# Ledger of designs, part 40: peptides against a protein of PDB entry 5K2M

Target 1, 273 residues: chain A of PDB entry 5K2M
Amino acid sequence: MRIGITYTVLRREEMAIKERAGEFGEVVMLHEDDLLFPGNYDLDVVIIRNVSHFKALYTARLFESEGIPTVNSSRLIFEAGDKLFATLRLAGKVPVPEWKAALSEGGALRVPDSLGYPLVSKPVFGSWGRLLAKVNDRDSLEAVLEHRKWMKNPLYGIHYFQEFVEKPGRDIRSYVIGGEFVGAIYRYSNHWITNTARGGKAEPCSDPEVEELSVKAWEAFGEGALAIDIFESEKGLLVNEVNPNMEFKNAARVTGADMAGKLVEYAVEVAKT

## One batch from the design tools (peptide; made by RFdiffusion4, then SolubleMPNN)

Design b1_p11_7_s2 (from b1_p11_7, 5 letters changed)
Fold by OpenDDE base, seed 4:
Structure b1_p11_7_s2 (fold): chain B 273 residues (1-273), chain A 11 residues (1-11)
Amino acid sequence: as target 1 above (273 residues)
Amino acid sequence: SYGHPEDWEPR
């Protein structure tokens, strides 16, 4: 078996994936600079580890066009990597924070009529809490909307909002690969944005409700490897978002779960399908 | 860390 691994930066995750993939076959590391299409890639499967959502999406689709399956698939990357599209999948299967989408400033200005304040404004794409705004009032909403008008990417004109969920100083990041729950962590932060990339500490999460909910959240998409962000709220567990391009170094370290191995195993299964 | 240009691209 020949396993491709596309990457932007050789992180701990990519190193671990490479190492584990070597146990299953020949590993071909493909930096973004190595990717030209159309090409004659002799690969059975490609693990997509590009940092950029869009680069990951297009890379996956390009390999698929050559008959090479990818983990994750371009479909999954597309649907899971867009917060609104992910919400559309999730909302029918699992509890999610209350949300609204608006396609104009005029529509967005009416969102508080439904959700109240505080709100969370999110771009439909992005990671590490980029451009997340806690919108406490009308003035803040107007400011966010004004700034969005001047952003170059038209996708910033898609207005996605959630209720602000009061969290117990932490959130949960779980991992489901090929439908199997692999592990979960608590991410602690004194900031309302709980993210380990922002200096949050991680601890193991062993909660059967988290496990069950994580699997159900994965089933909303039905394929691939997902990191799942879960909030502990007064309403119970809420699935906030999913990530089809997961970082797992902290989770692997804290839980001892073989996330890289599970990802490779799933990729091998995909290759055989 | 946001030291790589790609860190500013959406994930």
Scores: peptide ipSAE 0.020, ipTM 0.635, DockQ to the pose 0.209
Fold by OpenDDE base, seed 1:
Structure b1_p11_7_s2 (fold): chain B 273 residues (1-273), chain A 11 residues (1-11)
Amino acid sequence: as target 1 above (273 residues)
Amino acid sequence: SYGHPEDWEPR
């Protein structure tokens, strides 16, 4: 078996995936600079670890066009990596924060009539809490919308909003691979944006309700490897978002779960189908 | 090369 791994930067995750993949066959590391299409790749499966959502999406689709399956698939990356498309999948299966989408400034200005204040403005794409805004009032909403007009990417004209969820100084990140729950962590932060990239502490989360909800959230998509962000709210557990390009270094360290091994095992199974 | 900052995946 020949296993490709596409990557932008060799992180601890990519090194762990490479090491575990070597137990199953020949490993071919493919930096973004090595990728040209059409190409004659001799690979049975490709694990997609590009940092960019769009590069990951297009890389997956390009390999699929040559008959090589990917983990994750281009379909999953497309649907899970867009916050609005992910919400559309999740909302039919699990509790999610209240949300609104608007396709114009005029529509966006009416969102508080439904969600009230404070609300959260999100781009449909992006990571690490980039361009997240807590909107406390009308003046703040107008400012966010004004700034979006001057952003070059047309996707910033897609306005996605959520209710502001009061969290107990933490959120939950869980991992589901091939439909199996692998583990979960608490991420602690004094800021309303809980992100481990911003120096938050991580602790193991052992909660059967989190496990059940995480599997149900994965079933909304029905394939691949997902990290799932869950809020503890006054209304109970809410699935905020999913990530098809999961980082798991902190989760693996804290829980002892073999995230890299589970990902490789799933990729091997995909290669055999 | 790092992709455009807007295209970076959630960490």
Scores: peptide ipSAE 0.021, ipTM 0.626, DockQ to the pose 0.173; fails the geometry check
Fold by OpenDDE base, seed 2:
Structure b1_p11_7_s2 (fold): chain B 273 residues (1-273), chain A 11 residues (1-11)
Amino acid sequence: as target 1 above (273 residues)
Amino acid sequence: SYGHPEDWEPR
């Protein structure tokens, strides 16, 4: 078994994945600078750990074009890594925050007619709460839309909105790998954007409802390793988003779950199919 | 390298 691991930065996650992969076979670490295509890679599977969503997506697709399966697959990265596409999958299986998508400024200006205020403007791509805006009124909406016009990436012209969900000062991050629930954490923040990367405290989450919902959310995609962001709302649990390129150092530390091992085990299974 | 903020999307 030859296991590739693509990466941008050797984080704790990548180190753990490397270590665990070594128990199953030969490990080939592939920094982004090492990747040229078409190539002659002698690998049975590649674990995709590129930090950039798009680099991860293209890396996965490029390996797949050479007959090498990836974890995650390019399909999963594409569908799960786009907030709108992820919402489309999730909405069919699990409760999600109310959402609207608009393809023009004129359309976007009508979103409050349905969602009301406050609402959340999100780019369809990005992480760590980048370019999230709590839109409290018309003036704020117009400002967000105006700014989007001047953003370089045409994907910023895709207007994705959610209802603002009042959270109890935390959210939930769960992990499902190969359809198995691996663990979950609470992420505490006094800000409406909860993210442990922004200095939030993490605690273990042991809730059967979270486990069930997380598995259902994963089933909306049907493959791979996903981190799942869940909100505790007055309406119950809502799946906000999924992440096909998950960080798990905090969750692994807090829960003691062997997320790296589970990921490698899944990759080995994928290699055998 | 991260030449643009859009290239760097930590998850």
Scores: peptide ipSAE 0.021, ipTM 0.632, DockQ to the pose 0.155
Fold by OpenDDE base, seed 3:
Structure b1_p11_7_s2 (fold): chain B 273 residues (1-273), chain A 11 residues (1-11)
Amino acid sequence: as target 1 above (273 residues)
Amino acid sequence: SYGHPEDWEPR
């Protein structure tokens, strides 16, 4: 078996995936600079580890066009990597934060009539809490909308909003691979944006309700490897978002779960299908 | 870590 691994930067995750993949067959590391299509790739499966959402999406679709399956698939990356598209899948299966989408400034100005204040403005794409805004009032909403007009990417004109969820100084990150729950962590932060990249502490999360909800959230998509962000709210657990380009170094360290091994095992099964 | 190349790309 020949396993491709596409990557932008060799992180701890990519090193772990490479090591575990070597136990199953020949590993072919493919930096973004090595990728040219159409090509003659002799691979049974490709694990997609590009950092950019769009580069990951197009890389997956390009390999699929050559008849090579990918983990994750281009379909999953497309649907899970966009916050609005992910919400559309999740909302039919699991509890999610209350949300609104508007396609114009005039529409966006009416969002508080439904969600109230405070609300959260999110771009439909982006990582590590980039361009998240807590909108406390009308003046703040107008400012966010004004700034969006001057952003070059037309996707910034897609206005996605959520209710502001009060959290107990933490959120939950869980991992589901091939429909199997692998593990979960608490991410602690004193800021309303909880992210381990900002120096937050991680601790193991062992909660059967989190496990059940995480599997249900994965079933909304029905394939691949997902990190799932869950909020602890006054109205119960809410699935906030999913990530098809998961980082897991902190979660693997804290839980002891073999996330890299589980990802490789799933990729091997995909290759056999 | 924030500010590394991995932090510059959309998710």
Scores: peptide ipSAE 0.018, ipTM 0.614, DockQ to the pose 0.174

Design b1_p11_7_s3 (from b1_p11_7, 4 letters changed)
Fold by OpenDDE base, seed 4:
Structure b1_p11_7_s3 (fold): chain B 273 residues (1-273), chain A 11 residues (1-11)
Amino acid sequence: as target 1 above (273 residues)
Amino acid sequence: SYGHPSDYEPL
């Protein structure tokens, strides 16, 4: 078996995936600079570890066009990596924060009529809490909308909002790979954005309700490896978002789960189908 | 530690 691994930066995750993949066959590391299409790639499967959502999406689709399956698939990256599209999948299976989407400024200005204040403005793409805004009032909403008008990428004109969820100074990050729950962590932060990429502390999460909800959230997509962000709210557990380009070094360290191994094992299964 | 997220996340 020949396993490709595409990457932008050789992180701890990519090193762990490479090491574990070596137990199953020949490993071909493919930096973004090595990728040209169409190409003659002799690979049975490719693990997509590009940092950019869009580069990951297009890389996956390009390999698929050569008849090489990818983990994650371009379909999964597309649907899970867009917060709005992910919400559309999730809302049919699991509790999610209340949300609204507007396609114009005039539409966006009416969002508080349904969600109230405070609300959260999100870009439909982006990680690590980038361009998240807690919108407390009309003036803040107008400011966010004004700034969006001057952003050149048309995706910034897609106005995605959620209710502001009060959290107990933490959120949950769970991991589901190939439909199997692998583990979960609490991410602690004194800020309303709890993402560990911003320096949050991680602790193990052992909760059967989190496990069940995480699997159900994964089933909304039905394939691949996902990190799942869950909020503890007054309304119970809410699935906020999923990530098809998951970081797991902190979760693996804290839980002891072999997340890299599980990812490789799933990729090997995909290669055999 | 990755540093600040803005240093590592391209679009």
Scores: peptide ipSAE 0.039, ipTM 0.686, DockQ to the pose 0.164
Fold by OpenDDE base, seed 1:
Structure b1_p11_7_s3 (fold): chain B 273 residues (1-273), chain A 11 residues (1-11)
Amino acid sequence: as target 1 above (273 residues)
Amino acid sequence: SYGHPSDYEPL
């Protein structure tokens, strides 16, 4: 068994994955600078750990073109890593926050007619609360839309909005790998963005409803390793988003779950299919 | 510790 691991930065997660992968076979660490295609890679599977969503997506697709399976697959990265595409999958299986998509400024200006204020503006791509905006009124909406016109990436012209969900000063991050629930944490913050990458603190979450909902959210995609963001709301639990390129250092530390081991075990199973 | 996410998260 030869296991590739692609990466941008050697984090605690990549170190843990490397260590666990070494128990199953030879490990080949591949920094982004090492990647050229077409290539002659002698690998049975590749674990994708590139930081950039787009670098991860293209890396996965390039290995698949060489006949090498990836964890996660390019299909999963594509659908789960785009907030709008992920919402389209999730909305058919689990409760999600109310949302609207608009393809123009004129369309976006009508979103409050259905969602009201406050609402949340999101780019369809990006992590760690990047370019999330709480929009409290018309003036703020116009400002966000004006700024988007001057952003050079055309994907910023895809306008994705959600209702603002009142949360109890926390959200939930769960982990599902190969359809198995691995663990969950609460992320605490005094800010409406509760992501631990923005300074949130983690505590263990042991809730059977969270476990059931997390598995159902994973089943909307049907493959791979996903981190799932869940809100506690007045309407009950809502699946906000999924992440096909998860960080798990804080979750592993707080829960004691072997998330790196579970990821490697799944990658080995994929290599054998 | 990483700085702001923009320091290490490319598009």
Scores: peptide ipSAE 0.036, ipTM 0.687, DockQ to the pose 0.166
Fold by OpenDDE base, seed 3:
Structure b1_p11_7_s3 (fold): chain B 273 residues (1-273), chain A 11 residues (1-11)
Amino acid sequence: as target 1 above (273 residues)
Amino acid sequence: SYGHPSDYEPL
């Protein structure tokens, strides 16, 4: 068994994955600077750990073109890593926050007629709460839309909105790998953006309802390793988003779950199919 | 510490 690991930065996650992969076979670490295609890679599977969504997507698809399976697959990265495409998968399977998409400024200005205020403006790509805006009124909506006109990437012209969900000063991040629930954490913050990358405290989450909902959310995609972001709302648990390139350092530390081992085990299974 | 998220999470 020859296991590739693509990466941008050697984080604690990549070091843990490398260590666990060494128990199953030969490990080939591949920095982004090492990736040239077409290539003659002698690998049975590649674990994708590129930090960029688009670099991860293209890296996965390029290895697949050489006949090498990836974890995650380019299909999963594409569908799960776009917030709108992820919502389209999730909405038919699990409860999600109410959402609207608009393809023009004129369309976006009508979103409050359905969602009301406050609402949340999100780019369809990017994580760690980047470019999230709580929009409380018409003036704020017009300001966000005006700024979007000057953003260089055409994907900023895809307007994705959610209802603002009141949370109990925390959210939930769960992990599902190959359809198995691995663990979950609470992420605490006094800010409406609860992401631990912004200095939030993490605590273990042991809730059977979270476990069941997390597995159902994974089943909407049907493959791979996903981190799942869940809100505790007045109307119950809501699946907010998924991440096909999960960070798990804090979750592994807090829960004691072997997330790196589970990811490697799944990659070895994929290599054998 | 992984620095600021904007430095390490490109598009």
Scores: peptide ipSAE 0.048, ipTM 0.696, DockQ to the pose 0.169; fails the geometry check
Fold by OpenDDE base, seed 2:
Structure b1_p11_7_s3 (fold): chain B 273 residues (1-273), chain A 11 residues (1-11)
Amino acid sequence: as target 1 above (273 residues)
Amino acid sequence: SYGHPSDYEPL
């Protein structure tokens, strides 16, 4: 078996994936600079570890065009990596924060009529809490919308909003790979953005409700490897978003779960189907 | 080389 691993930066995750993949076959590390298509790659499967959502999406689709399956698939990356598209999948299966989407400023200005204040403005793409805004009032909403008009990427004109969820100074990140719950962590922060990439502490989360909800959230997509962000709210557990790019260094360290191994095992299974 | 957070967080 020949396992490709595409990457932007050789992080701890990519190193772990490489190491575990070596137990199953020949490993071909593919930096973004190595990727040219069509390339007639001799690979049985490719693990997509590009940092960019769009690069990951296109890389996956390009390998698929050569008949090489990817983990994650371009379909999954597309649907899970877009917050709005992910919400559309999730909302039919699991509890999610109340949300609104608007396609214009005029539409966006009516969002508080449904969600009230405070609300959260999110770009449909992006990680690590980038361009998240807690919108407390009309003036703040107008400011966010004004700024979006001047952003070059047309996707910033897609206005995705959530209710502001009061959280207990933490959120949950769980991991589901091939439908199997692998582990979960609490991410602590004094800021309303709890992402560990901003220096938050991680601790193990051992909650059967989290496990069940995480699997159900994964089933909304039905394939691949997902990190799932869950809020603890007064309304109970809410699935906020999913991430097909799976950063798991902190989770693996804290839980001791073999995220890299599980990812590779799943990729090997995908290669055989 | 990545000198800014944006270098690590490409879209």
Scores: peptide ipSAE 0.040, ipTM 0.688, DockQ to the pose 0.146

Design b1_p11_7_s4 (from b1_p11_7, 5 letters changed)
Fold by OpenDDE base, seed 2:
Formats: C-alpha cells, structure tokens, sequence
Structure b1_p11_7_s4 (fold): chain B 273 residues (1-273), chain A 11 residues (1-11)
C-alpha cells in the first residue's frame, strides 16, 4: 500500500495522518510544490489535505485522472465544499436553516421578503467565518451586495443567504468518516460565529441526536470524510454546513477519537475498492 | 489556533 498525503502546511492533523498511514504502508508526503500533473504517481490512494478548497478540489481531480482514488474525492470536495451545493444535498435529507440563493442584486434584495431580518450572508466558499455577514436591515444588505460587486472572484456574485439562527453561545462540529460517526465537539463563542479557529473553546459533545443527524448528513453525500457543523436552535438541530477538508486537532484532543486513524483506515478501504 | 484565515493562503 502506497498512500499519498497532499498538504499545504504540515499541521498536527497532517502529522497524525502521516503517522497513522505509516502503519498501513509506505507514505508519500506531497507538498503542493511537489504536485505536477500528469505525474504518473505510483500511489494506491491519496489523502487530500491541501488548505485551499480549490487546490484540494483540483488535486483530487488530477489524481483521479491518473486512476488514483482520493480521500476526499473531487466530487465530494466540490459538492460539500460549496455551501450552496452542500445545502442542496442536505436540504432533502436533514433539517437545515432556511436559506435563499440569488444570482443578482435584484434577486438578493428580495431575500428578506422570505427570510426576514436578521439574515446571514455567506459566500459559497470560505472557512473560519470569512465574509459571513449578519445582515440586520436593508442598508446592511445593500452594503454587502455593493461590496460583492467589487470582489474579483465571480463566485462572490452568487448570493447565498441563511436565516439567522439564535444559538446557545455554541455550535456543534461532528465528524463522519466512511459513514461512521467518529466524534463531535461543542464550539463555544460569545460571537455569533462560533468557529474555534477564532479562539472558541471546544468541549466533547455526546448526544445521540447529533450522532444520528451527522450520519444522515453524511449520507446526503454518501462518501468520504466530513466535518459537519450543526446548530442548536429553537427549531432543534440544524445542519448548517459540511467541510470536506476538515480540521480535527481540537476534536481529537477533546474527544480522544482517533480521527487520523479513521481517516487513514477509510483511505485504505478506498484504495482496495 | 493555526486556523486563523491570516495563517493561510486564500481559498
């Protein structure tokens, strides 16, 4: 077994994945600078750990073009890593926050007619709460839309909105790998953006409803390794988003779950199929 | 935490 691991930065996650992968075979660490295609790589599977969503997506697709399966697949990265595409998968399977998408400013200006205020403006791509805006009124909506017009990436012209969910000062991040629930954490923050990347505390989440919902959310995609962001709301649990390029350092530390091992085990299974 | 957006390249 030859296991590739693509990465941008050797984080604790990548170190753990490397270590665990070494138990199953030869490990080939592939920094982004090492990636050239076509490359005729002699690998059975590649674990995709590039930080950039798009680099991860393209890296996965490039390896797949050489007949090398990836964890995650380019399909999963594409569908799960886009908040709108992920919502489209999730909405038919699990409870999600109310959402609207608009393809123009004129469309976006009508979103409050259905979602009301406050609402959340999200880019379809992004992490760590980047470019999330709590939109409290018309003036704020107009400001967000105006700014989006001047953003260079055309994806910023895709207007994804969500109802503002009142949360109990935390959200949940769960992890599902190969359809198996591996763990969950609470992420605490006094800010409406609860991501631990912004200094939030993490605590174990042991809730059977979270586990069940997390697996169902994963089943909406049907493959790979996903981190799942869940809101606790007055409406119950809502699946907010999924992440096909998950950080798990905090979750592994807090839960004691072998996130890296589970990821490697799944990659080895993928290599054998 | 190394998860701050400034620690990484743009997506």
Amino acid sequence: as target 1 above (273 residues)
Amino acid sequence: SYGHPSDWEPL
Scores: peptide ipSAE 0.028, ipTM 0.672, DockQ to the pose 0.219
Fold by OpenDDE base, seed 4:
Structure b1_p11_7_s4 (fold): chain B 273 residues (1-273), chain A 11 residues (1-11)
Amino acid sequence: as target 1 above (273 residues)
Amino acid sequence: SYGHPSDWEPL
C-alpha cells in the first residue's frame, strides 16, 4: 500500500495522518510544490489535506484523472465544501437552518421577507467563519451586498443566507468517516461564531441524538470523511454545514478519538475498492 | 478574531 498525503502546511493533523498511514504502508508526503500534473504517481490512494478548498478540489480531481482515488473525492469536496450545495444535500435528509439563495442583489434584498432579521450572510465557500456576517437590518444587508459587488471572484455574487440561530454559547462539531461516527465536541464561544480556530474551547460531546444526526448528515453525501457542524436551537438540532477538509486536533485531543487513524483506515478501504 | 495561521490561506 502506497498512501499519498497532499498538504499545504504540515499541521498536527497531517503529522498524525502520516504517522497512522505508516502503519498501513509506504507514506508519500506531497507538498503543494511537489504536485505537477499529469504525473507518474505510484500511489494506491491520496489523502487530500490541502488547506485551500479549491486546491484540494483540483488536487483530488487531478489524481482521480490518473486513476488514483482520493479521500476525500473531488465530488465530495465540491459538494460538501460549497455551503449552498451542501445545504441542498443536507436539506433532504436532516434539519437545517432556514436558508435562502439569491443570484442578484435584487433577489438578496427580498431575503428578509422570508428569513427576517437577524440573518446570516455567508459566502458559499470559505472556512473559519471567513466573511460570515450577522445582518441585523436593511442597512447592514445593503452594505454586505455592496461589498460583494466589488469582490472579484464571481462566486461572491452567489448570495447565501441563513436564519440567525440563537445558540447556547456553543455549537457542536461531529466527525463521521466512512459512515462511522468517530466523535463530537462542543465548541464554546461568547461570540456568535463558535469556531475553535477563533479561540473557542472544546469539550467532548456525548449525545446519541448528535451521533444519529451526524450519520444521517453524512449519508446525504454517502462517502468520505466529514466534519459536521450542528447547532443546538430552540427547534432542536440543526445541521449548519459540513467540512470535507476538517481540522480535528482539538476534537482528537478532547475526545481521545483516533480521527487520523479512522481517516487512514477509510483511505485504505477506498484504495481497495 | 482570526487566530489560526491558515485563516490567511487563499481559498
Scores: peptide ipSAE 0.029, ipTM 0.661, DockQ to the pose 0.168
Fold by OpenDDE base, seed 1:
Structure b1_p11_7_s4 (fold): chain B 273 residues (1-273), chain A 11 residues (1-11)
Amino acid sequence: as target 1 above (273 residues)
Amino acid sequence: SYGHPSDWEPL
């Protein structure tokens, strides 16, 4: 068994994945600078850990073009890593926050007629709460839309909005790998963005409803390793988004769950199919 | 706190 691991930066997660992969076979670490295609790689599977969503997507697709399976697949990265595409999958299986998509400024200006204020503006791509805006009124909406017009990437012209969900000073991050629930944490913050990458504290979450909902959310995609963001709302649990390139350092530390081992075990199973 | 190191990586 030859296991590739693509990466941008060696984080605690990549080190843990490398260590556990070594128990199953030969490990080939592949920095982004090492990746040229077509490349005639001698690998049975590749674990994708590139930081950039787009680099991860293209890396996965390039290995697949050479007949090498990836974890996650390019299909999963594409559908789960785009907030709008992920919402389209999730909305058919689990409760999600109310949302609207608009393809123009004129369309976006009518979103409050459906969602009201406050609402949340999101780019369809990006992590760690980048370019998330709580929009409290018309003036704030106009400002966000004006700024988007001057952003160079045309994907910023795809306007995705959610209702603002009041949360109890925390959200939930769960992990599902190969359809198995691995663990969950609470992420605490005094800010409406509760992401641990922005200084949130983590505590264990042991809730059977979270476990059931997390597996159902994973089943909307039907493959791979996903982190799942869940809100505790007045309407009950809502699946906000999923992440096909998850960080798990804090979750592994707090829960004691072997996230890296479960990811490697799944990759080995994928290599054998 | 704002500013995870990976926030500066290209999308």
Scores: peptide ipSAE 0.026, ipTM 0.657, DockQ to the pose 0.167
Fold by OpenDDE base, seed 5:
Structure b1_p11_7_s4 (fold): chain B 273 residues (1-273), chain A 11 residues (1-11)
Amino acid sequence: as target 1 above (273 residues)
Amino acid sequence: SYGHPSDWEPL
């Protein structure tokens, strides 16, 4: 078996995936600079680890066009990597924070009529809490909308909002690979954005409700490897978002779960289908 | 953080 791994930066995750993939077959590391299509790739499966959402999406689709399956698939990257598209999948299966989408400033200004204040403004793409805004009032909403007008990417004209969820100084990150729950962590922060990439602490989360909810959230997409962000709220557990290009070094360290191995095992099974 | 703004912008 020949396993490709596409990457932008060789992180701890990519190193772990490479190491574990070597136990199953020949590993071909493919930096973004190595990718040219159409090409003569002799690979049974490709694990997509490009940092950019769009580069990951296009890379996956390009390999698929050559008859090579990818983990994750271009379909999954497309649907899960967009916060709005992910919400559309999740909302039919699991509890999610209340949300609204608007396609104009005039539409966005009416969002508080449904959600009230405070709101969270999100871009539909992005990671590590980039361009998240807590919107406490009308003036703040107008400011966010004004700034969006001057952003070059037209996707910033898609206005996605959630209710602000009061959290107990933490959130949950779970991992589901091939439909199997692999593990979960609490991410602690004194800030309303609890992402560990911003210096939060991680602790193991052992909660049967989290496990069940995580699997159900994965089933909304029905394939691949997903990190799932869950909020503890007064309404109970809410699935906030999913990530088809997950970081897992902190979760693997804290839980002891072999996330890299599980990802490789899943990729090997995908290659056999 | 592993990401850079140039990975997401511009299109």
Scores: peptide ipSAE 0.025, ipTM 0.682, DockQ to the pose 0.515

